Peptides against a protein of PDB entry 7BDX. Designs and how they scored, part 38

Target 1, 212 residues: chain A of PDB entry 7BDX
Amino acid sequence: EMGAAACTLLWGVSSSEEVVKAILGGDKALKFFSITGQTMESFVKSLDGDVQELDSDESQFVFALAGIVTNVAAIACGREFLVNSSRVLLDTILQLLGDLKPGQCTKLKVLMLMSLYNVSINLKGLKYISESPGFIPLLWWLLSDPDAEVCLHVLRLVQSVVLEPEVFSKSASEFRSSLPLQRILAMSKSRNPRLQTAAQELLEDLRTLEHN

## One batch from the design tools (peptide; aimed at target 1 S160)

Design b2_p15_6_s4 (made by RFdiffusion4, then SolubleMPNN; its pose is not in this set)
Fold by OpenDDE base, seed 2:
Parts: sequence; C-alpha cells; structure tokens
Structure b2_p15_6_s4 (fold): chain B 212 residues (1-212), chain C 212 residues (1-212), chain A 15 residues (1-15)
Amino acid sequence: as target 1 above (212 residues)
Amino acid sequence: as target 1 above (212 residues)
Amino acid sequence: SEMADIALAILEALS
C-alpha cells in the first residue's frame, strides 16, 4: 500500500519537467530505474499464474512505475538519460511487451508503449529501440492486440520508425515483407477516431515510401 | 527495495515548493499521509524486538517518509494541509517520539522533530502540537537524549513555544515547574556549536520571560 | 513535431 501510494505521488509530480530534472539530478536515478525494470519484470512474470486483480497495490505500483518512465521519457534530458544510462530498462520494456499476451495488462502495455514512443522522439532512442532483436515482429505481435488503445500506440511507434529514413532504411526489407497491411487497413476503418486517424496516416506514409 | 527507492526520490524532489504543491494538489495526498503515519508507527513498533539495521530498506523507506513530511511542512501550504487534514499524522509523530528510547532511531527522531518544528512555524500548528497531551513532558523526555542533534531540534521546538506568548501562556506554569534547566545549561556549554547556540538563545529567551 | 506523451490522463483514470 505505502509503496504504491508513494510511487503514485511520484508519478503525478513527474509530469513536471523540473521534477524529471530533479529525479535525474539525484544520485539514485540509476538504481531507481534499474529496480523499476526488475519490478515490472517480476510483476509480469507473476501474471502467468494468478489473475492479479488490476486494482491490486502491486498493479498500481507497476502502473505508477511505468507512468514515471513515460513522464521521464517525455523530457529531452529524460530520453537522453534512458538511452544512455537505462538501456536495460528499455530492453525490459520491450521484453515485457513481448511476454504479455493480447489483451493482457492493457493499461500497462499502453504506458510501456507511450514510454517507448517518447524514447523514440530521440533519434538515438529510436535507433536503439528499432535495432533491438525482434523489434519488427514485436510490433506486429502487439498490433494483434484486440485493444484499440494498444494498437493506437503501436501504430504511433511504427509511424516514428517510418518517419525516420535512416532508421526505416535498415529495416525496410523486413518491414515490407512482414507488414500486416490488412490489419492496418482494418484499423483505418475503426470506430475509434484516434486509431482510425493513426492508421490512415501510417497508410499514407507507407504509400509515400512505395513511390520513392 | 523499490518502495524505498521511489520514496527516496519523492523525498528528494519534495525539497521543491512546486513539488509540495503538486503533491498536495493531488487527490491522493490524504491517503498518502495517512498511510505514512501507519507505516512509521509500524516501523517503530517493530523496533522493540529486533535491532533493525539502520541500513535496511524499511529504515530507508521510513526515513524518506519522515523526510517528505518535513519537506511538506517546510512550505506554508504544506503546514496548512498537515494541521487541517493530517492531524493524525502529527499525533502519530508525537507518539512515536515518545515511544522511541533515548538514542534509538536518532535520525528518525531528528526528521520527526524537524517536521514538528516546521509545523510549529504555523501558529495553528504550534497550537495544535503544544496542546497535545503530554507535550511538555515529551519535550523533556526527548531532551534527555544523549544525541546532540536530537537535543538541538528539541531546543528549537521549545524555542518555538517560548517565542509565542499566546501558546506559552497556556503552558507557562507547567513549563516553568518542569523545565530541565540544568540540562539546558549543560547544553549551552556543548562542544556542538549549533547545540550551544540554540541552548544559549533559549536561556536568553527564558530569562527575558522571567523579567516580564 | 512529435509531441511527447504525458501519462497524466492514465493516472487520473486510475485514481
């Protein structure tokens, strides 16, 4: 309970750039983000047995951790820190996104995807994420999620890759050969307006890349 | 481990007024400070059996909690919040200061005393603390601590009472009748310059009150 | 311009 409450407060205040700078200016940041990855991993590993109620203190704690990572990654210095000094955490997030089944821990997936999207705003972060083993298969795996919000954030991350020619060129062959085009086309017809827009924009970006 | 790390970060960032305002502006502040009191109480109750290593995650967590309370109380809105909405926490801190033996959990005592001192900057807070049952005996109990830093922060709290005529007048009889004058005089000769100064200033304030 | 996501809305939804 107390840990979740403290972490929730830290999450809330981490929405401020100055708080993110204060977190990163401390000597405990490395340890915090290291343990964050371990804690998130432990939580996801614990889900394979018992349907943890989403309302558990453990769930709230892990959501807060993922929220903190997201908010840190929202700031330029936070992205730089994560990409330079917390790569293991990024690797863990990518791993956990692969380990979670479709529809499993949707909110956590959204937060993790938001964090990766934020990291992808940094070209170095985007390079790091996109060069991770199994990244492209992971995107398609995640895009198989029935949840519209998960799919939305996957499409945003895919778009981040597509919009960076230096990154996209390295994976273009694999990307084109494995692209779940029918799934993306189906999303462009979604009743979710955000998902619809994101899918449509991505399809336009992909069409532009075929003509070049 | 993770809870202590998160709480330590929250403690560090709570040194900012804007962070304190953000903590208090959230809907979780009441719950957080309620659980804070319970957690601190549980920790102190656990000390009666096993010599918890001061370096335990539990100790670090409780230190961080006490640090957060201190930093919140350092800000005017934080004092107002604590005095208006977290009185049980203040009661708990006073209780725990009484439950701890001389020399026991010195750092925690210092943080708790700092928090009470900060609360005492608000006249309403000073009134609340000073009107708490056994407050004056508690001050003298704490002043029996062999630790100079504990005694320093007790003297600062005593000084806060003495400097407020409206508060001091209510307890002046008990205060004068129970004052450990010889102990304070001994502290005025301490090798600790901060303790020496605080004791000397308090003695001067007390002398001034005898002439009025 | 890529706007970063701030996870406040999710926090509010979980509160």
Scores: peptide ipSAE 0.255, ipTM 0.853, DockQ to the pose 0.035
OpenDDE base, seeds 1, 3, 4, 5: peptide ipSAE 0.255, 0.254, 0.255, 0.252; ipTM 0.853, 0.853, 0.853, 0.852

Design b2_p15_7 (made by RFdiffusion4)
Pose (drawn by RFdiffusion4):
Structure b2_p15_7 (pose): chain A 212 residues (1-212), chain B 210 residues (1-210), chain P 15 residues (1-15)
Amino acid sequence: as target 1 above (212 residues)
Amino acid sequence: EMGAAACTLLWGVSSSEEVVKAILGGDKALKFFSITGQTMESFVKSLDGDVQELDSDESQFVFALAGIVTNVAAIACGREFLVNSSRVLLDTILQLLGDLKPGQCTKLKVLMLMSLYNVSINLKGLKYISESPGFIPLLWWLLSDPDAEVCLHVLRLVQSVVLEPEVFSKSASEFRSSLPLQRILAMSKSRNPRLQTAAQELLEDLRTLE
Amino acid sequence: LSDSQWHYRGSLDLS
């Protein structure tokens, strides 16, 4: 209970750039981010499906962990630190997104997809994520999730890699072969404007790159 | 005059999340949200045989109080704080909406309805408002108001209550059937565009979940 | 609408 309360407080204060700089400056953050991935992996493996039932100081603990990772990656030196020091944590995030079934731990998936988008803002972070093993199959599969917020964050991550045609050119062929054009087109007609324009903007960029 | 000027200044700066977080600790020593409800209750009671005066120092004081409550509830930890600590203030807001006759204190009713919408974004806040005494009769009473802006914010609150699970097993199935569907339909053909669109949106949501 | 309410409506559209 005490451990989760401290992680929740750290999640609250980690929204500040001044606090994020202080976390990376203290010689204990490396250990914190290594054991963070282990705790997130342990939490996901412990779930035999079901849902989560807002596990008392268990789900709030991992949510605080993913929330901190997201708030750290939201700061320039935070996403820089993560791609240099905590590449294993990025591997764990990409692994746990594929390991989590559609509809299972939706809040955890959005926090994790938000952090991958933030890390992709860093040039090396974009290279590391896009060059990870089944990255393209993972993207199209996360789009098969019924939750609209998960689909929105997948489209925002796809748009981020698509916005760097150099990195996008390495993962060619499968981007044309396996892309769920029908699903993205359906998302361009959703009554939710943020999801609708995200898919509309991604479709504009996808059609423009195939011709230009 | 001095009290209202300081409250208006606080309403201006309360649009910042950093300021809102700073306000939530101050409620301990000076019961800001506890005495806010008393001041709002005292103001409406003082309008015995009369309606709003406006441009007054007293009018802008309560407007600033309701505006501050709204700006606090607009921040996630603000609406979280209100539903945990300031449930009495929420009671006062819901009470004063029913106590205010139609056409009386229109600006105050809109600001109050905006704060209830914001608190309804929080899961416990939604339960607390929808499970409050006389809540459905209050929605009907507020929709009988001639002012379009008040009707718009009632429809926005009703839309917030209609969306999300709320157990969904006839707990929310009866809430939808008990609404003034005729009035909502009349407002769907309204000449005020903002009101017409809110009633149209709500009607779509009522039909979608039927 | 709030972000969560928009996401709820969007989930219905996608279903």

Design b2_p15_7_s1 (made by RFdiffusion4, then SolubleMPNN; from b2_p15_7, 8 letters changed)
Fold by OpenDDE base, seed 3:
Structure b2_p15_7_s1 (fold): chain B 212 residues (1-212), chain C 212 residues (1-212), chain A 15 residues (1-15)
Amino acid sequence: as target 1 above (212 residues)
Amino acid sequence: as target 1 above (212 residues)
Amino acid sequence: LSDEQLNLIGTRDLE
């Protein structure tokens, strides 16, 4: 309970850039982000056994942690910190996204995907994430999710790759060969306007890349 | 571990007034401060059995909580919030200070006393604390502590009472009858310059009140 | 604030 409450407050205040700077300016940041990864990993590993109620204090705690990472990654200095000093956390987030089944831990997936998207704004972050083993298969695994919000954030991450020629060129062959085009086309017809727009934009970007 | 890390970060950032406002502006604040009191109480109750290593994650967690309360109480809106919405936490802090023996949990005592002092800057807070049952005996119990920093913060709280005529007048008879004058005189001769000064100032304030 | 309001998404124009 208390840990979840404290973490939730920290999440709320981490929406401020000044708070992110204060978190990162201290000697505590490295330890915090190290343990964050371990805690999220432990939570995901525990799901295979016990029906963790989505509303448990532990779930709320882990959501708050993922929210903090997202908000840190939303700030330029936070992205730089994560890419320079907390790569293990990024590796953990990628691993956890791979370990989760479609429809499993939707809220956590969304937060983790938002964090990866934010990291992907930094070219160094995007390179690091996209060069991770199994990254392209992971994108397609995540895009198979029935949840529209998960799919939206996956499409945004895919777009981050597609819009960066230096990154896209390295994986272009694998990307093109495995692209779930029919799935993206289906999303471009979704009733969710955000998902529909994101899928349409990505399809346009992909068409532009095929003509160049 | 993770809870202590999150709480420590929250403590660090709570030194900012803007962060305190952000904490208090959310719907989570009431729950957080409620559980804070319960957590501190549980910690103090656990000390009678196990040698909680002063450096335990639990100790660090509780110190961070007390630090957060102190930092919230340092801000005008935080004082108002505590006095209006978190009186149970103030009652808990007073109770815990009474339950602790001289020399026991010195660091926690200092933080709790700092929080009470900060609350005492608000007249409504000072009234609430000073009208608490056993408040005057509690001050003398705490002033018996061998630790100079504990004694310093007690003297500051005593001064807050003495400097407020509306509060002091209500308890003046009990205060004068039980005042550990010899102890305060001994502190006015301490080798700790902060304690020495605080004791001298309080003795001067008391002399002024006896002449009026 | 809803959990949705707590989450920030960065913009590419800031880097």
Scores: peptide ipSAE 0.047, ipTM 0.833, DockQ to the pose 0.058
OpenDDE base, seeds 1, 2, 4, 5: peptide ipSAE 0.043, 0.044, 0.043, 0.044; ipTM 0.833, 0.833, 0.833, 0.832; seed 4 fails the geometry check

Design b2_p15_7_s2 (made by RFdiffusion4, then SolubleMPNN; from b2_p15_7, 8 letters changed)
Fold by OpenDDE base, seed 4:
Structure b2_p15_7_s2 (fold): chain B 212 residues (1-212), chain C 212 residues (1-212), chain A 15 residues (1-15)
Amino acid sequence: as target 1 above (212 residues)
Amino acid sequence: as target 1 above (212 residues)
Amino acid sequence: LSQRQEDLIGTLDLL
């Protein structure tokens, strides 16, 4: 209980750039993000039987951790910190996104994808995550999720790769061979307007890159 | 571990007024400060046999909690919040200061006394804590501590009472009858310059009030 | 190139 309450407050205040700078300027940031990865991994490993209630103190705690990572990654210095000093956390987030089944821990997946999207705004961060082993298969695995928000944040991360020529050129052969085009076309017809727009934009970006 | 790390970061960033306002502006502040009191009480109750290592994760966690309360009380809106909405936490801090033996949990005592001192800057807060049952005996019990920092922060809290005529007038009879004058005179000769100064200032304030 | 805006999230109620 108390740890989850403290972490939830830390998450709420991490929406400020000045708070993110204060968290990162301290000698505790490295330890905090190291234990964050371990805690998120332990939580996901505990799911191998019990449908953890979304409202459990443990679930609220890992949501707050993923929210803090997201808000840190929303700031330029936070992205630089994560990519330079917390690579193991990025590796953990990528691994956990692969370990979670479709429909499992939807909110946690969304937060982890939002954090990776924020990291992808930095070219160095985008290079790091996109050069991770199995990154493209992971994107398509995640795009199989029945949840529209998970799929939306996957499409946004795919757009980040597609819109960066230096990164896309390295992945272009694998993208062209593995792209779940029929799934993305189905998403462009979704009743969810955000998912519909993101799928349509990605299809337009891909068409533009096929003609260049 | 993770809870203590999150709480320690929250403590560090709570040194900002804007962060305190953000913590208090959320719907989670009431719950957080309620559980804070319970957690601090549980920790102090656990001390009835084990000399908890000052470096334990539990000790670091309760220090961070007491530090957050201190930093919240350092801000006018934080004092107003504590005095209006977290009175049970103030009662808990007063109780725990009475339950702790001389030399026991020195750092926690200092943080709790600093929080009460910050609350005492608000006349409404000073009235609330000074009107608490056994407040004056508690001050003298705490002044028996062998630690100079505990004694310093007790003297600062005593000064807050003495320097507020509306509060001091209510307590004047009990202060005059119970004042450990020889102990305060001994502190005015301390090798600790901060303790020496605080004891000398309090003795000057008391002399001024005896002549009025 | 549409400027990619950062995601900022304070609470779960935004998900």
Scores: peptide ipSAE 0.221, ipTM 0.861, DockQ to the pose 0.046
OpenDDE base, seeds 1, 2, 3, 5: peptide ipSAE 0.218, 0.215, 0.220, 0.219; ipTM 0.861, 0.861, 0.862, 0.861

Design b2_p15_7_s3 (made by RFdiffusion4, then SolubleMPNN; from b2_p15_7, 8 letters changed)
Fold by OpenDDE base, seed 5:
Structure b2_p15_7_s3 (fold): chain B 212 residues (1-212), chain C 212 residues (1-212), chain A 15 residues (1-15)
Amino acid sequence: as target 1 above (212 residues)
Amino acid sequence: as target 1 above (212 residues)
Amino acid sequence: LSQEQEDFVGTLDLL
């Protein structure tokens, strides 16, 4: 309870750039992000076989941790810190996104995907995550999720890869050979307008890259 | 570990007025300060008979909570919030200061005394704490502490009472009859210059009030 | 700038 409440307040105030700078300006930031990854990993490992109470104090604590990482990654200096000093946390987020089954921990997946998307705004961040082992198969695994919000954030991350020539050129063969085109085409017909638009834009970007 | 790290970061960033406003502007502030008091109380109750590891994660967590309360009370809107909406927390701090033995949890006593002093800057706060049952005996109990920093913060709180005529007039008889004058005179001869000065100033203020 | 703000609002709505 108390730890979750304190972490939730820290999540809320981490919406400010000045608070992110204050978090990162202290000598405790490295320790905090190190044990954040370990805590998130321990939580996801504990989910094997049990029905997750989404509103449990433990779940909310982990959501707040993922929210803090997302808010830190929304700021330029926060992205730089994560990519330079907390790579193990990014590796952990990628691993956890792979370990979670379709439909499992939807809220946590969304937060983790938003954090990776925010990191991908930086070319150094995008390079780091896209060069991670199994990244492209992971995107397609996540795109199989029944949740529209998970799929939306996956499509946004895919678009960040497609729109960066230096990143896309390295993976273009694997990307084209494994692309779940029928799934993306189905999303372009979704009743969710955000998912529909994101899928249409990605299909247009991909068509443009086939003609060049 | 993780809860203490998150709370320690929240403590660090709560030194900003804008962060205090953000903490208080959310719907979670009341819950946070409610369980803060309960957590501090549970911790102090657990200290009965055991040697406290001052550097334990649990101790650091409670120190961070007390630090957050102190930082919130340093800001005008934070004092107003505590006095209006979190009176039970102030009552808890007063109770815990009474339950702690001389020399026990010195760092926590200092933080709690600083929070009460910050609340006492507001006349409404000073009235609330000084009208609490056993407040004057509590000040003298705390002034018996072997720690110079505890005694310094007690003397500061005593001075806040003495310098406010509307508060002092209500308790003047009890205050004068119970005043540990020999203890304060001993502090005015301390090798600690801050304690020495605070004790001298208080003795001068008291002498001025006896002639009026 | 606009897209960073949209991701940011999305985390506040999950609070």
Scores: peptide ipSAE 0.020, ipTM 0.808, DockQ to the pose 0.062
OpenDDE base, seeds 1, 2, 3, 4: peptide ipSAE 0.011, 0.020, 0.011, 0.020; ipTM 0.793, 0.802, 0.797, 0.804; seed 2 fails the geometry check

Design b2_p15_7_s4 (made by RFdiffusion4, then SolubleMPNN; from b2_p15_7, 8 letters changed)
Fold by OpenDDE base, seed 4:
Structure b2_p15_7_s4 (fold): chain B 212 residues (1-212), chain C 212 residues (1-212), chain A 15 residues (1-15)
Amino acid sequence: as target 1 above (212 residues)
Amino acid sequence: as target 1 above (212 residues)
Amino acid sequence: MSEEQLNLRGTRDLS
């Protein structure tokens, strides 16, 4: 309980850029994010057996951790920190997104995807995550999720890749050959307006890239 | 480990007034400080059996909690919050200071005393803690500690009482009858300059009050 | 894009 409460408060205050700078300016940031990755990994590994109640203290704790990572990645210095000093955490997030089944731990997936999206704002971050083994298959795996919010954040991350010529060019062949076009087209007809818009924009971006 | 790391980061960032305001502005503040008291109490109760290594994750966690309380109490809105909405936590801190033996958990005692001192800056806070049962005996119990830093922070709290006529007048008889004058005089000769100064100032304040 | 514009693209989550 107490750990989850403290972590949740830390998450809340990390919405401030000044708080993120303060967290990163301390000598404890490296250790914190190292243990964060380990904790998130342990949580996901525990799901194979016990139906963890989504509302458990443990779940709340892990959500808060993912939220902190997201908020850190929301600012330039946080992105630089994660990409330069916490690559193992990024690797862990990518791995966990692959390990989770469709519909499993939806809230956690969303938060992890948001963190990766924020990292992708930095070209160095985008290069790092997109060059990770199995990245393109992972995006399509995640896009198979029944949750609209998961799919939305996957589409946002895909768009970050598509909109960066230097990154997209490296994966263009694999991307084109494996693109779940029918799935994206289906999402462009979603009743969820955010998902619909994201899918439409991505389809437009892809069309533009095919004509150039 | 992770809980201690998160709590330690929260402690670090709580040195900012803006962060304290953010913590208190959230709907989770009440719960956090309620659990804080319970956690600190559980820790102190566990000390009767196991020599908890002072450097344990549990110890670090409790120190961070006490540090957060201290930092919250360092600002006006934090004092108002603690005195109005977290009185049970203040009661717990007072109780734990009584339960700990001289020389036991010195760092925790110091942090708890610092929090009480910060609360005492507000007249309402000072009234609340000084009107707690056994408050005057508690001060003298704590002043028997072999640690100079514990004694320093006790003297600071005693000075807060002495310098407030409205508070001091209520306890003046008990205070005068139980005052460990020889102990304070001994502290005024300490090699610790901070302790020496605090003891000297308190002795001067007491002399001034006897002549009025 | 300016650093400020990049930061505006970031998503922040409140607890």
Scores: peptide ipSAE 0.047, ipTM 0.828, DockQ to the pose 0.047
OpenDDE base, seeds 1, 2, 3, 5: peptide ipSAE 0.045, 0.040, 0.046, 0.038; ipTM 0.825, 0.826, 0.828, 0.825; seed 2 fails the geometry check

Design b2_p15_8 (made by RFdiffusion4)
Pose (drawn by RFdiffusion4):
Structure b2_p15_8 (pose): chain A 212 residues (1-212), chain B 210 residues (1-210), chain P 15 residues (1-15)
Amino acid sequence: as target 1 above (212 residues)
Amino acid sequence: EMGAAACTLLWGVSSSEEVVKAILGGDKALKFFSITGQTMESFVKSLDGDVQELDSDESQFVFALAGIVTNVAAIACGREFLVNSSRVLLDTILQLLGDLKPGQCTKLKVLMLMSLYNVSINLKGLKYISESPGFIPLLWWLLSDPDAEVCLHVLRLVQSVVLEPEVFSKSASEFRSSLPLQRILAMSKSRNPRLQTAAQELLEDLRTLE
Amino acid sequence: SNTLNDRPSLLLSLP
């Protein structure tokens, strides 16, 4: 209970750039981010499906961990630190997104997809994520999630890699062969404006790159 | 005059999340949200055989109080703090909406309905508001107000209550059937465009979940 | 911001 309370407080204060710089400056953050991935992996493996039932200081603990990782990656030196020091944590995030079934731990997936988008803002972070093993199959599969907030963050991540045609050119062929053009087109007609324009903007960029 | 000027200044700076977080600790020593409800209750009681005066120092004081409550509830930890600590203030807001006759204190009713909408964004806040005494009769009473802006913010709150699970097993199925569907339909053909669109949106949501 | 106690659908629908 005490461990989760401290992680929740750290999640709250980690929204500040001054606090994020202080976390990376203290010579204990490397251990914190290594054991963070282990705790997130342990939490996901412990779930035999079901849902989560807002596990008392268990789900709030991992949510605080993913929330901290997201708030750290939201700061320039935070996403720089993560791609240099905590590449194993990025591997764990990408692995746990594929390991989590659609509809299972939706809040954890959005926090994790938000952190991958933030890390992709760093040039090396974009290279590391896009060159990870089944990255493209993972993207199109996360789009088969019924939750609209998960689909929105998948489209924001796809738009981020698509916005760097140099990195996008390495993952060619499968971007044309396997992309769920129909699902992205359905998302360009959603009554939710943020999801609708995210898919509309991604479709504009996808059609423009195939011709230009 | 001095009290209202300081409250208006606080309403201006309360649009910042950093300021809202700073306000939530101050409620301990000076019961800011406890005495806010008393001041709002005292103001409406003082309008015995009369309606609003406006441009007054007293009118802008309560407007600033309701505006601050709204700007606090607009921040996630603000609406979380209100539903945990300031449930009496939420009672007062819901009570004063029913106590205010139609056409009386229109700007105050709109600011109060905006704060309730914001608190409803929080899961517990939605339960607390929807399970409050006389809540459905209050929605009907507020929709009988001639002012379009008040009707708009009632429809926005009703839309917030209609969306999300709320157990869904006839707990929310009866809430939808008990609404003034005729008045919502009349407001869907309204000449006020903002009101017309809110009633139209709400009607779509009522039909979607039927 | 921590929104675990909030309604995801409304947060998503907001501008």

Design b2_p15_8_s1 (made by RFdiffusion4, then SolubleMPNN; from b2_p15_8, 7 letters changed)
Fold by OpenDDE base, seed 4:
Structure b2_p15_8_s1 (fold): chain B 212 residues (1-212), chain C 212 residues (1-212), chain A 15 residues (1-15)
Amino acid sequence: as target 1 above (212 residues)
Amino acid sequence: as target 1 above (212 residues)
Amino acid sequence: MDTSNDNPQLLLRAP
């Protein structure tokens, strides 16, 4: 309980750039983000057994951790820190996104995808995550999710890859050969306006790349 | 472990007034400070059995909690919140300061005394803590501590009472009759310059009150 | 020049 309460408050205040700088300026940042990855991994591994109530203190704690990572990744120095000093956490997030079944831990998937998207705004971060083993299959696995917010954040991450020629060129063949075009076309007709727009923009960007 | 890491980061960032305002501006502040008191109480109660390593994750967690309370009490709105909405936490801190033996949990005592001192800067806070049952005996119990920083923060809290006529007048008889004058005089000769100065100032303030 | 196009409008915050 108390850990979840403290972590939730830390999540809330991490929306401030100054707080993120303060978190990173301390000698404890490396340890914190290392244990964060381990804690999230332990939580996801525990889900295959007991139906953890999504409202449990443990779930709320892990959501707060993922929220903190997202908010750290929203700041330039935070992205630099994650990509330089906390790569294992990024690898853990990628792994956990693969381990979670469609519809499982939607809120956590959204937060993890938001953090990866924020990391992808940095070219170094985008290179790192896109060069991760199984990254393209992972995107398509996640795009199979029934949740519109999961799919939205996957589309944003896909768009980050597509918009960066240096990154896209390395995986363009695999990307084109495995692209779930019918799924993206279905999303471009979604009743969710955010998902609809993101899918339309991605389809436009893909068309532009095919004509060049 | 992870709870202690998160709480320690929250402690570090709580040095900012904006962070304290953000902590208090959320709907979770009341719950957090309620559980904080319970957690500190549970920790202090556990000390009578196993020699908890002062370096344990649990100890570090409780230190971070006490540090957060101190930093909240350092801000005007934080003092108002504690005195209006988290009185049980203040009562818990007073109780725990009585339960801890001289030399036991020095770091925790210092943090708790710092928080009470910060609360005492507000007249409403000073009234509340000084009207607590056994407050004067508690001050003298704490002043028996072998630690110079404990004694320093006790002297500061005593000075806050002495400097406020409205508060001092209510307890002046008990205060004068129980005053450990020889102990304070010994502190005025301390090799610790901060303790020495605080004891000298208090002795001067007491002399001024006897001549008026 | 790594013009980190830190357009803060593109970044996601977790509330």
Scores: peptide ipSAE 0.169, ipTM 0.829, DockQ to the pose 0.056
OpenDDE base, seeds 1, 2, 3, 5: peptide ipSAE 0.168, 0.167, 0.169, 0.166; ipTM 0.828, 0.828, 0.830, 0.828

